# Peptides against a protein of PDB entry 6CSU, part 36

Target 1, 51 residues: chain A of PDB entry 6CSU
Amino acid sequence: GALEELRGQYIKAVKKIKCDMLRYIQESKERAAEMVKAEVLRERQETARKM

## One batch from the design tools (peptide; made by RFdiffusion4, then SolubleMPNN)

Design b2_p15_7_s2 (from b2_p15_7, 10 letters changed)
Fold by OpenDDE base, seed 1:
Structure b2_p15_7_s2 (fold): chain B 51 residues (1-51), chain C 51 residues (1-51), chain A 15 residues (1-15)
Amino acid sequence: as target 1 above (51 residues)
Amino acid sequence: as target 1 above (51 residues)
Amino acid sequence: GPIEEERERRELEEE
């Protein structure tokens, strides 16, 4: 019935939200890691230039 | 140094994002549960009226 | 149910 359909839609929506949020967190971590990596490379280049 | 500060900021930011996302998921689940609860109550009232 | 909700929270907190 309609109530069972609503329950199904609720569960489906929550599962989608969970997956989307996990993906967002992962992508945010990856972007932050890339920024750190770029900074490390710049610092190494600067150090090498001063040697 | 600056790189250690950046690393610290990265870790802090990721932790905050994680906490915020967990809270968002929880709040979304709570809202969805309240909608289901309201629908159940309406259906019960309709059934009772028809009895 | 509450057991599944706790499992889902744990999975997210472990990342």
Scores: peptide ipSAE 0.194, ipTM 0.604, DockQ to the pose 0.022
Fold by OpenDDE base, seed 2:
Structure b2_p15_7_s2 (fold): chain B 51 residues (1-51), chain C 51 residues (1-51), chain A 15 residues (1-15)
Amino acid sequence: as target 1 above (51 residues)
Amino acid sequence: as target 1 above (51 residues)
Amino acid sequence: GPIEEERERRELEEE
């Protein structure tokens, strides 16, 4: 009935938000990893110049 | 060193985002539950009027 | 239910 449909809609919306957030967390971790990688390269180049 | 500090900053930022998201998910679930509860009450009142 | 909710929370925390 209408009540079950409404309940289903709310549950579905929450599940979608959960999935979106998990994806965002993963993407944020990947971005952080890439930033660290880039910094490591810069630090190595800087060290090489100081040698 | 500077590189370790930068890494630490990025990891800390990601952890904060994760915590914020988990909280948001919990709050979203609570809101959904309250909305369903309110709808159940309305449906019961409407049914009572139709009897 | 509360059991599924707890399971979902643990899965999110383990990520």
Scores: peptide ipSAE 0.191, ipTM 0.608, DockQ to the pose 0.023
Fold by OpenDDE base, seed 3:
Structure b2_p15_7_s2 (fold): chain B 51 residues (1-51), chain C 51 residues (1-51), chain A 15 residues (1-15)
Amino acid sequence: as target 1 above (51 residues)
Amino acid sequence: as target 1 above (51 residues)
Amino acid sequence: GPIEEERERRELEEE
């Protein structure tokens, strides 16, 4: 009935939000890791240049 | 040094994003649960009225 | 179906 359909819609919407946010968190962590790696590389190159 | 400071900034930023999103997920679940409870109550009242 | 919806609801509550 209408109640069950509405309940299903709410559950589906919350699941979508959850999945999207967890994915965004994961992607943010990956981007942060890549930025750190790139910075380490640049710092090493700069240090080598100053040797 | 500058590298360690930058690393610290990235970690702090990611932690903040994670916490904010987890809080939003929790709040979304709570709102969804309240909407379902309210709908169930309304449906029960409507059913009782039709008995 | 109702069984799937109940499982999905529990998965959301367990987080």
Scores: peptide ipSAE 0.181, ipTM 0.604, DockQ to the pose 0.015; fails the geometry check
Fold by OpenDDE base, seed 5:
Structure b2_p15_7_s2 (fold): chain B 51 residues (1-51), chain C 51 residues (1-51), chain A 15 residues (1-15)
Amino acid sequence: as target 1 above (51 residues)
Amino acid sequence: as target 1 above (51 residues)
Amino acid sequence: GPIEEERERRELEEE
């Protein structure tokens, strides 16, 4: 009935949103890893200049 | 000596960067949670309108 | 899920 359909649609929507957000988080972590790599390179150079 | 000091500074810098990035990731997850909450609310309303 | 996310966080912290 209508109530079961509404429930099903809600659950499906929530699952999709959750998956989208998990993908976003994963991509954010990957970008963070690249930023760390670049920052470490910068910090090495800065440290070397101070020596 | 100078080499040990450089090594120490490098390690310290890397640790700081890592901590900063972990904080960024955590904050990103928190923002994602809020976005999920808002999106779920929207999806509930959209679903309700279709009934 | 939260368990997997926690594992991934620990891996990053151990690096």
Scores: peptide ipSAE 0.141, ipTM 0.508, DockQ to the pose 0.022

Design b2_p15_7_s3 (from b2_p15_7, 10 letters changed)
Fold by OpenDDE base, seed 2:
Structure b2_p15_7_s3 (fold): chain B 51 residues (1-51), chain C 51 residues (1-51), chain A 15 residues (1-15)
Amino acid sequence: as target 1 above (51 residues)
Amino acid sequence: as target 1 above (51 residues)
Amino acid sequence: GAVERAREEEERRLR
């Protein structure tokens, strides 16, 4: 019935949002780590060139 | 009735998750930016000391 | 409710 369908839609939506958030967090952490690594490498080169 | 309550709970839960995700994204971006800045500064010092 | 508690646990793990 309508109640069961609405319950199903609620659970589906919550699960979808949860999965999307977890994926975003994981990807964001990976991007942040790569950004730090790249900046450290660039800064080593720039610092060396300026000295 | 039960349908209206379930609908209200669904909307409330979705809004809460959305807000939490947006806050997490914003805080994650801020932390990432600060981490990059801190690493760049530390790397400048370390590179200078090693040269 | 249960959804909020589950969310709080996930947020704590993600931070």
Scores: peptide ipSAE 0.187, ipTM 0.514, DockQ to the pose 0.029
Fold by OpenDDE base, seed 5:
Order: structure tokens, then C-alpha cells, then sequence
Structure b2_p15_7_s3 (fold): chain B 51 residues (1-51), chain C 51 residues (1-51), chain A 15 residues (1-15)
């Protein structure tokens, strides 16, 4: 019935939110890691120039 | 020195990610709640029509 | 409200 359909929609929505959040977290971590890697690379290049 | 600057950049990046994640989680929860509220309202309207 | 409580309970299970 209508109540069961509403429950189903709610469950589906919550599952979608969970997946979206996990993906966002993973992507954010990847962006942060890439930022750090880029800075490390720049630091190495700067060090090499000073040597 | 360069190492301290890199550490500072890393810490800043991690803090930014944390804040972004918390904000995203909060916004996602709000969107989910609003979605459920909308469905509940529709259900109530449908129930009223059937009565 | 009841909807918020139900959501919070489900979110706890999802974590």
C-alpha cells in the first residue's frame, strides 16, 4: 500500500545519500592526497634547484 | 623551512576536507529529511482523498 | 518530529 511505498522510497533515498556521502568523502580524500603530492613535488624541485 | 611549510599545507588541507565533509553530511541529511517530509505530506493528501 | 527520529535511527544503522 501507500505506506509501504513511502517506506520503500525513504529507504531508497537514505541508501542514495549514504552512497553519495561515501563517494564525496573518497573524492575529497583523493583531492587532498593529490594536493599534498603536488606540494611534495614542488618542494623536491625547489630543493633540487638550491642544491 | 620547506618541511614545516609542507606540514602546514597538509594540515590546512585536511582541516578543509573535514569541514567540507561535515557540511556535506549536514546538507545531505537536510535534503533527505526534506524528501521524506514531502513524501509524508503527499501520503497524507492521498489518504485524505481516499477518506 | 517522528520523521526526524526515524531518519536519525536509520542513519545510525548506516554508519
Amino acid sequence: as target 1 above (51 residues)
Amino acid sequence: as target 1 above (51 residues)
Amino acid sequence: GAVERAREEEERRLR
Scores: peptide ipSAE 0.187, ipTM 0.597, DockQ to the pose 0.019; fails the geometry check
Fold by OpenDDE base, seed 3:
Structure b2_p15_7_s3 (fold): chain B 51 residues (1-51), chain C 51 residues (1-51), chain A 15 residues (1-15)
Amino acid sequence: as target 1 above (51 residues)
Amino acid sequence: as target 1 above (51 residues)
Amino acid sequence: GAVERAREEEERRLR
């Protein structure tokens, strides 16, 4: 009935939210890692220039 | 050293991002549940008026 | 740092 359908829609929506946010977390970690790598590269270049 | 500090900053940032996003997921679920409850209440009221 | 600033911007978009 209508209540069972509503329950089903709720469960589906919650599952989608969970999946989307977990993907966001993973992508955010990857972006953070990329920024750190760039910073490390700059640091190495600066060190090399002082040698 | 500088590289260890940078690594530490990265780890700290990633942990914060993870925690914030997990909290966002929980809050989003709660908002979804609230909307469903409101819909159920409206449905019950409509049914009652037809009795 | 840069990571935190980027995070804050993304979180504002999600809210």
Scores: peptide ipSAE 0.224, ipTM 0.608, DockQ to the pose 0.011
Fold by OpenDDE base, seed 1:
Structure b2_p15_7_s3 (fold): chain B 51 residues (1-51), chain C 51 residues (1-51), chain A 15 residues (1-15)
Amino acid sequence: as target 1 above (51 residues)
Amino acid sequence: as target 1 above (51 residues)
Amino acid sequence: GAVERAREEEERRLR
């Protein structure tokens, strides 16, 4: 019935939200890692210039 | 040193991102639940009008 | 830092 269908839609929506947010977390971690790598590279270049 | 500090900052940032996104997931689930409740209420009211 | 600012901006978009 309508209530069961609504329940199903709710569960589906929540599952999608969860998956999307977990993906976002992973992507955010990756972006943070890339920023760190870039910073490390800059520091290495600065060190080289000081020699 | 600078690299260790950067590592620390990275870890801290990732942890914060994770926590914030988990909170977002929870809030999104709650919003979805409230939408479902509202829909159920509307359906009940429609049923009442049909009697 | 930059990570936090980027995160905050994205959170505002998603909420």
Scores: peptide ipSAE 0.220, ipTM 0.610, DockQ to the pose 0.011

Design b2_p15_8_s1 (from b2_p15_8, 8 letters changed)
Fold by OpenDDE base, seed 3:
Structure b2_p15_8_s1 (fold): chain B 51 residues (1-51), chain C 51 residues (1-51), chain A 15 residues (1-15)
Amino acid sequence: as target 1 above (51 residues)
Amino acid sequence: as target 1 above (51 residues)
Amino acid sequence: EEEERLRELELILRP
C-alpha cells in the first residue's frame, strides 16, 4: 500500500545519501593522500638537489 | 618542517570531514525515522477510524 | 610556497 511504498522510498533515499557520503569521504582521503605523496616526492628531490 | 605541517593539515582536515559527514548521515537517518513513525501512527489512526 | 600548497590542500578537502 501507500504506507509501504513511502517507507520504501525513505529507506532508499537514506541508503543513497549514506553511500554518497561514504564515497565523498573516501575520495577526499585519497586526494589528500596523493597531495602528501607528491609533497614527499618534491621534498626528497629538493634534498637531493641541495646535496 | 613543511612536510610535517602539510601532513598534520591533511590529518586534521580528513578527521573534520569524516565527523561532519557522519553527523549528517546520522541526522538524516533520524529525520527519516521520525517521518516513518509519524506515517505509521497516522495509518493506525486511520485503520482504527474505519473499524 | 608552503602557504600556497596549504591553501590548495584546503580547497581539495573543503566539503
Scores: peptide ipSAE 0.179, ipTM 0.556, DockQ to the pose 0.021
Fold by OpenDDE base, seed 5:
Structure b2_p15_8_s1 (fold): chain B 51 residues (1-51), chain C 51 residues (1-51), chain A 15 residues (1-15)
Amino acid sequence: as target 1 above (51 residues)
Amino acid sequence: as target 1 above (51 residues)
Amino acid sequence: EEEERLRELELILRP
């Protein structure tokens, strides 16, 4: 019925939001990791130049 | 050192974004629940009018 | 400088 359908739509929407947010978090972590890697490489290069 | 500090900031930022996203999800669920409640009330009123 | 790099990281990770 209409109420069951509405409940289903609610649950579906919540699941979608959850998945989208988890993806966003994952992508943010990946971007941060890449930035850290870049900094590590920079530091290694700087160290090498000082040797 | 600088690298450890950068790592620390990365972890801190990721934790913050995770918390913010979880809050967003929770608020979205609450809004959805309120919408469902409103629809249920509407349906009850419509049913009553048809009696 | 380090503080600037940290600010950039924080911007990337801002929700």
Scores: peptide ipSAE 0.181, ipTM 0.554, DockQ to the pose 0.010; fails the geometry check
Fold by OpenDDE base, seed 2:
Structure b2_p15_8_s1 (fold): chain B 51 residues (1-51), chain C 51 residues (1-51), chain A 15 residues (1-15)
Amino acid sequence: as target 1 above (51 residues)
Amino acid sequence: as target 1 above (51 residues)
Amino acid sequence: EEEERLRELELILRP
């Protein structure tokens, strides 16, 4: 009925938000790690060059 | 009525989850940016120390 | 120059 359908729609929406959030977090962490790694390497090189 | 109230409650709950997610993402980005800054500073210090 | 690079990273990480 209408009540069960509404409940189903709510559950589906919550699951969608959760999955999207987890995917975003994972991808964001990976991108951040790559940026940090690259920046650390560049910083080592720059620091060494300036000494 | 009861159906409209329940619908309103589900909509309110979904909106809250969405807002919480967006806030988390924003705060996560801010923390990630600060971590990059801190890591660069630490790397400069460590590189300088090892030379 | 390093500060400019950090600002670029912040722009990428932040909205």
Scores: peptide ipSAE 0.149, ipTM 0.483, DockQ to the pose 0.009
Fold by OpenDDE base, seed 4:
Structure b2_p15_8_s1 (fold): chain B 51 residues (1-51), chain C 51 residues (1-51), chain A 15 residues (1-15)
Amino acid sequence: as target 1 above (51 residues)
Amino acid sequence: as target 1 above (51 residues)
Amino acid sequence: EEEERLRELELILRP
């Protein structure tokens, strides 16, 4: 019935949001790590050149 | 009625989860940016000292 | 300690 359908829609929405959030966190961690590595390399090279 | 009340509760819960996720994303971006800035500063100082 | 610092950051950022 309508009540069960609504419950199903709510559960589906919550599960989707949870999955999207977990994926975002994981991907963001990976990107952040690579960004830091790249930034350290660039900064080292730039600092050395300017000295 | 009970059905409308339940619908309202589900909508409220979904909206809360969405808002919490967006807030987490925003705060995570801010923390990541500050972390990168701090790391760049430390790397610059360390590189300069070692040269 | 640049390499050590990078390792520490990886531990913080990655599971």
Scores: peptide ipSAE 0.137, ipTM 0.464, DockQ to the pose 0.008

Design b2_p15_8_s2 (from b2_p15_8, 6 letters changed)
Fold by OpenDDE base, seed 5:
Structure b2_p15_8_s2 (fold): chain B 51 residues (1-51), chain C 51 residues (1-51), chain A 15 residues (1-15)
Amino acid sequence: as target 1 above (51 residues)
Amino acid sequence: as target 1 above (51 residues)
Amino acid sequence: DLERLLEELERILKP
């Protein structure tokens, strides 16, 4: 009935949000990795200049 | 150094996102609960009319 | 944690 339909729709929405959140987390991790890589490079270059 | 600072900022941001997502989920649950409550009421009333 | 929470919510809503 209508109640089951409503529950089904909500579950579907929750599953979509789950996928979106997981994608967001993955993309965030990738961005963070690139930022760390860039910073490590900068630090190594700075250290080399001081040596 | 700058690397540790970046790492700290990222960790802080991730924690904030986690909290925001948990709040979003809670608010969504509350809205869903209200919709379910309303639907249950409607269904009960409809059943009563048919009986 | 978020994934597990969402999965539990789905489980609760299914019955």
Scores: peptide ipSAE 0.077, ipTM 0.520, DockQ to the pose 0.020
Fold by OpenDDE base, seed 3:
Structure b2_p15_8_s2 (fold): chain B 51 residues (1-51), chain C 51 residues (1-51), chain A 15 residues (1-15)
Amino acid sequence: as target 1 above (51 residues)
Amino acid sequence: as target 1 above (51 residues)
Amino acid sequence: DLERLLEELERILKP
């Protein structure tokens, strides 16, 4: 009935949101890691130039 | 330096994401609970009418 | 389960 259908729709939506959030978090972490790597490299290069 | 500033910005961003997600989840749970309550009530009313 | 999802996300986002 309508209750079972609503339950199914809710579960489907929650699963989608979970996946989207996990993907967002993972991508955000990856981007942050790359930014840190790039910044560390830049700092090392600047330090080398100043020697 | 720039690395420390980036770290600070990352931590701040993660905290914001956490808060936003927690709020979203809480609001989603509340909406889902209300939807279930409404549907259960509807089903009970329909059952009563069919008796 | 949203409670479990919440807990999982909180763990992932822990500094």
Scores: peptide ipSAE 0.077, ipTM 0.515, DockQ to the pose 0.021
Fold by OpenDDE base, seed 4:
Structure b2_p15_8_s2 (fold): chain B 51 residues (1-51), chain C 51 residues (1-51), chain A 15 residues (1-15)
Amino acid sequence: as target 1 above (51 residues)
Amino acid sequence: as target 1 above (51 residues)
Amino acid sequence: DLERLLEELERILKP
């Protein structure tokens, strides 16, 4: 019935949000790591030019 | 009635979760920026000690 | 907090 359908839709929405959040966190960690590596590299290059 | 009230509660809960996720994303960006700044600072300090 | 909240909500809503 309408109640069961609504409940199902809510559960589905919550699960999707959870999955999206977890994926975002994982991807963010990866991007953050790469960003740090890139910035460290640039910093080293900048210092090298000034020496 | 009971159905409308439950529907309202579910919609409200989903909206709150969405808002919490968006806030988390914003805060994560800020933390990531600070992490990069901190790493650059450490790299500069390390290089300075080696000179 | 968000992950825990989602897990709790899923638990409560499961039949």
Scores: peptide ipSAE 0.080, ipTM 0.544, DockQ to the pose 0.038
Fold by OpenDDE base, seed 1:
Structure b2_p15_8_s2 (fold): chain B 51 residues (1-51), chain C 51 residues (1-51), chain A 15 residues (1-15)
Amino acid sequence: as target 1 above (51 residues)
Amino acid sequence: as target 1 above (51 residues)
Amino acid sequence: DLERLLEELERILKP
């Protein structure tokens, strides 16, 4: 019935959001890791220039 | 030192991800709600046309 | 850690 269909649509939407969230988290973590790596590299280069 | 600085950067990055995720979740929920609302409206209109 | 963060976010999404 209409109630079951609505419930099904809600659950489907929530599952979609969950999947999108997981993907976004993974991508964000990867970007953050690259940013940290770049900062560490810059710090090492600055240290080298101070020697 | 370098270790503490790296740790600080990691924590800061994680906090940023958390905030971005919470925002994403909220926006995604709102979009999903609007999609469901639109589907329900279409179903009601189809029912009306069937009568 | 990141795993705990993910678990917390999943809890928020729980129907």
Scores: peptide ipSAE 0.074, ipTM 0.497, DockQ to the pose 0.023

Design b2_p15_8_s3 (from b2_p15_8, 6 letters changed)
Fold by OpenDDE base, seed 5:
Structure b2_p15_8_s3 (fold): chain B 51 residues (1-51), chain C 51 residues (1-51), chain A 15 residues (1-15)
Amino acid sequence: as target 1 above (51 residues)
Amino acid sequence: as target 1 above (51 residues)
Amino acid sequence: EEEKEEEERKLIELP
């Protein structure tokens, strides 16, 4: 009935949001690591150029 | 009734999760920026020491 | 870092 359908929709929405958050966290960590690596390389080049 | 209460709980839960995600994203960006800044400073010192 | 990941996993509390 309508109550069971609404419950099903709630559970489905919460599960989806949880999965999206966990994926975002993981991808954000990977992007942050790559950004730091790229910035270190740029800074080495900039410093070496000024010496 | 039970249907209206369940609907209210669903809406409340989804709103909370959305707010938590947005806060996490903002705080993650701020932390990432500070990490990059700190890494750049360390790299400058390391490079200067080796020159 | 593992502690932060666990805090993030607990962010979603069901009513």
Scores: peptide ipSAE 0.191, ipTM 0.507, DockQ to the pose 0.022
Fold by OpenDDE base, seed 3:
Structure b2_p15_8_s3 (fold): chain B 51 residues (1-51), chain C 51 residues (1-51), chain A 15 residues (1-15)
Amino acid sequence: as target 1 above (51 residues)
Amino acid sequence: as target 1 above (51 residues)
Amino acid sequence: EEEKEEEERKLIELP
C-alpha cells in the first residue's frame, strides 16, 4: 500500500544519502592527503634550495 | 611549520564535515520517522472509515 | 583510521 511505498522511498533515499556522504568523506581524506604530500614536497625542495 | 598548520587545518575541516553530515543524517531520520507516523495515522483512519 | 571510519559508519547506520 501507500505506506509500504513511502517506506521504500524513504529507505532508498537514506541509503543514497549515506553512500554519498561516505564517498564525500573518503574523497575529502584523499584530497587532504594529496595536499599534505604536495606541501611536504615543496618544503623539501625549499630546504634543498637553502642548503 | 607550514606542514603542521596544514595538518591542523585538514583535521579541523574533516571534523566539521563529519559533524555536519551526522547532523544531516539525524535530521533526515527524524523527518522520515514523522512521515511514517503520519502515514500510519492516515491509513488507520481510512481503515476505520471502511469498517 | 579504519576504526574511526567504522565508528563513523555505525553512527550513520540506518534505523
Scores: peptide ipSAE 0.207, ipTM 0.613, DockQ to the pose 0.023
Fold by OpenDDE base, seed 1:
Structure b2_p15_8_s3 (fold): chain B 51 residues (1-51), chain C 51 residues (1-51), chain A 15 residues (1-15)
Amino acid sequence: as target 1 above (51 residues)
Amino acid sequence: as target 1 above (51 residues)
Amino acid sequence: EEEKEEEERKLIELP
């Protein structure tokens, strides 16, 4: 009935939210890693210029 | 030194990611709630038309 | 706020 359909839609929505969040986390972690990598490279270059 | 600065940047980035995730969860839940609400309203209207 | 955060995490079973 309508209640079961609504429940099903809710569960589907929650599952989608979970997947979207996990993707967002992963993408955010990747962006953070790239920023850290860039910073390390800059520091290495600066150190090399000072030697 | 550079290592401590990098560590600090990493911790800051992780904290930001956490906050962004929580916000995304909240927004996603709100969107899901609105979809459920809309569905309930549609079902009520359909039921009313059949009576 | 922390309790609400935990409830939100439980709802979607985030690791």
Scores: peptide ipSAE 0.201, ipTM 0.605, DockQ to the pose 0.022
Fold by OpenDDE base, seed 4:
Structure b2_p15_8_s3 (fold): chain B 51 residues (1-51), chain C 51 residues (1-51), chain A 15 residues (1-15)
Amino acid sequence: as target 1 above (51 residues)
Amino acid sequence: as target 1 above (51 residues)
Amino acid sequence: EEEKEEEERKLIELP
């Protein structure tokens, strides 16, 4: 009935939100790790250029 | 140095994202629970009106 | 960090 349908829609929506959020966290971590790696490389290159 | 500052900024940003996401999930759960409760009330009222 | 992700997954577990 309508209640079961609404419950189903709720569960589906929450599952989607969960998945989207986990993906966003993962992508954010990856982007941030890349920024850190890029900075480390820049600093190493600058140090090497100053030698 | 610049690396430690960048790492600090990264950690701060990820923590903020995490907190914002957890809050969004909680608020979404609350809204969805309210929608379900409202529907249950409507169905009960409709059933009662048909009696 | 994986433990934190698991805690987050559990926190958003469907009722």
Scores: peptide ipSAE 0.199, ipTM 0.611, DockQ to the pose 0.023

Design b2_p15_8_s4 (from b2_p15_8, 7 letters changed)
Fold by OpenDDE base, seed 1:
Structure b2_p15_8_s4 (fold): chain B 51 residues (1-51), chain C 51 residues (1-51), chain A 15 residues (1-15)
Amino acid sequence: as target 1 above (51 residues)
Amino acid sequence: as target 1 above (51 residues)
Amino acid sequence: EEEERKKELELILEP
């Protein structure tokens, strides 16, 4: 009935949000690592040219 | 009635999860920015000492 | 990407 349907919608929504959040966390970590690597490389080159 | 009350509880719970996720995203960006700044600073000092 | 996530969350709450 309508009650079970509402319960199902709630569970589905919560599960989707959980999955999206976990994916965001994982992708964010990967992007952060790449960003740090790129910054370190650029900074080494820049500092070397300044000295 | 009971149906409206359950709907209200569903909406409240989902909204809270949404807010928590958005807060996490914002805090993650701030932490990432600070991490990059710290790495750049350390790398400048390290490169300067190596040259 | 973040904007897509926000839109997805809004879509979940709108039905």
Scores: peptide ipSAE 0.203, ipTM 0.585, DockQ to the pose 0.028; fails the geometry check
Fold by OpenDDE base, seed 2:
Structure b2_p15_8_s4 (fold): chain B 51 residues (1-51), chain C 51 residues (1-51), chain A 15 residues (1-15)
Amino acid sequence: as target 1 above (51 residues)
Amino acid sequence: as target 1 above (51 residues)
Amino acid sequence: EEEERKKELELILEP
């Protein structure tokens, strides 16, 4: 009925948000790690250039 | 009625999850920026120490 | 990506 359909829609929406959030967290960690590596490399180069 | 009340509760819960996700995204960006700043500072110190 | 996620979340809340 209408209540079961509404419940189903809610559960579907919550599951979608959960999956998207978990993916965002994982991808954000990977991007952050690469950003740090790139910044460390640039900083080493800049330091060397100023020497 | 009961259906409208349940609908309101489901929408409220989904909105809460949305807000929590947006807050996490914003805070994650801020933490990433601070992590980069800290790493740059540490790298400068390590380079200087090795000189 | 963040803007895309915001739009996706807004669509979920549409009736």
Scores: peptide ipSAE 0.199, ipTM 0.541, DockQ to the pose 0.028; fails the geometry check
Fold by OpenDDE base, seed 4:
Structure b2_p15_8_s4 (fold): chain B 51 residues (1-51), chain C 51 residues (1-51), chain A 15 residues (1-15)
Amino acid sequence: as target 1 above (51 residues)
Amino acid sequence: as target 1 above (51 residues)
Amino acid sequence: EEEERKKELELILEP
């Protein structure tokens, strides 16, 4: 019925949002790590040129 | 009625999750920027000590 | 904050 259908739609939507959020967190951590590595590299190069 | 009340509760819950996710994304960007700045600072200090 | 958000999501998903 309408109630069961609505419940199903809600559960599906909530599960999707949860999964998307967890994925975003994981991918964000990976990107952040790479950004730090890249910035460290650039900083070393800049410092070397200024010596 | 009960159906409308439940619908309202489901919509409210989903909207809350969505808003929380968006807030997390925004705050994560801010923290990531500060993390990069901090790492650059540390790298400069380390390089200076190694000269 | 990540753990807090995860717990918040879990709470909303409680039956």
Scores: peptide ipSAE 0.195, ipTM 0.578, DockQ to the pose 0.028
Fold by OpenDDE base, seed 3:
Parts: sequence; C-alpha cells; structure tokens
Structure b2_p15_8_s4 (fold): chain B 51 residues (1-51), chain C 51 residues (1-51), chain A 15 residues (1-15)
Amino acid sequence: as target 1 above (51 residues)
Amino acid sequence: as target 1 above (51 residues)
Amino acid sequence: EEEERKKELELILEP
C-alpha cells in the first residue's frame, strides 16, 4: 500500500545518500592528497629560492 | 617549518571535507524528505483516480 | 580513517 511504498522510497533515498557520501569521501581524500603534494612542491620551490 | 605547514594544510583539508560532508548530508536529507512528500502526493492522486 | 567516517555518517543518517 501507500505506506509501504513510501517506506520503500525513503529507504532507497537513504541508501543512495549513503553511497554518494562514501564516493564523496573517497574523492575528497584523493583531492586532499593532491593538495598535500602541491603544498610540498611549493615549499620545496620556496626553499630553493631562499638558498 | 615545512613539516608543520604540511600538517596544518592536511588538517585544514580534513576539516573542510568534514564540513562539506555534513552539509551534503543535510541537503540530501532535505531532498529525501521532498521525494517522500512527492511520492505520497502521487499515491493519493493514483488512489483518487481509481475510486 | 574511512571506517571512522563511515561510522560518523551512519550515526548522522540513522541515529
């Protein structure tokens, strides 16, 4: 019935949100790693200029 | 130094990810609620057509 | 830690 269908739709939506968040976490970790690499490179360049 | 700056950048990135995730969760919950409301409306309309 | 973040998300989504 309508209540069961609504419950099903809610559960489906929550599961989608969970999956999207897990994907976002993975992508965000990758972006953070690249940000760290870029910062290390900038620091090395800055150090080299000051030598 | 470079290590302290790198650590600071990493912590800043992680904090940003956390904030983005919390915002995404809130927005996703709101979208899920609207999806549920729309489904209830559709079911009521479908029921009305079959009466 | 992905597991810690997963647990945090689970708590937020389904407290």
Scores: peptide ipSAE 0.191, ipTM 0.617, DockQ to the pose 0.024

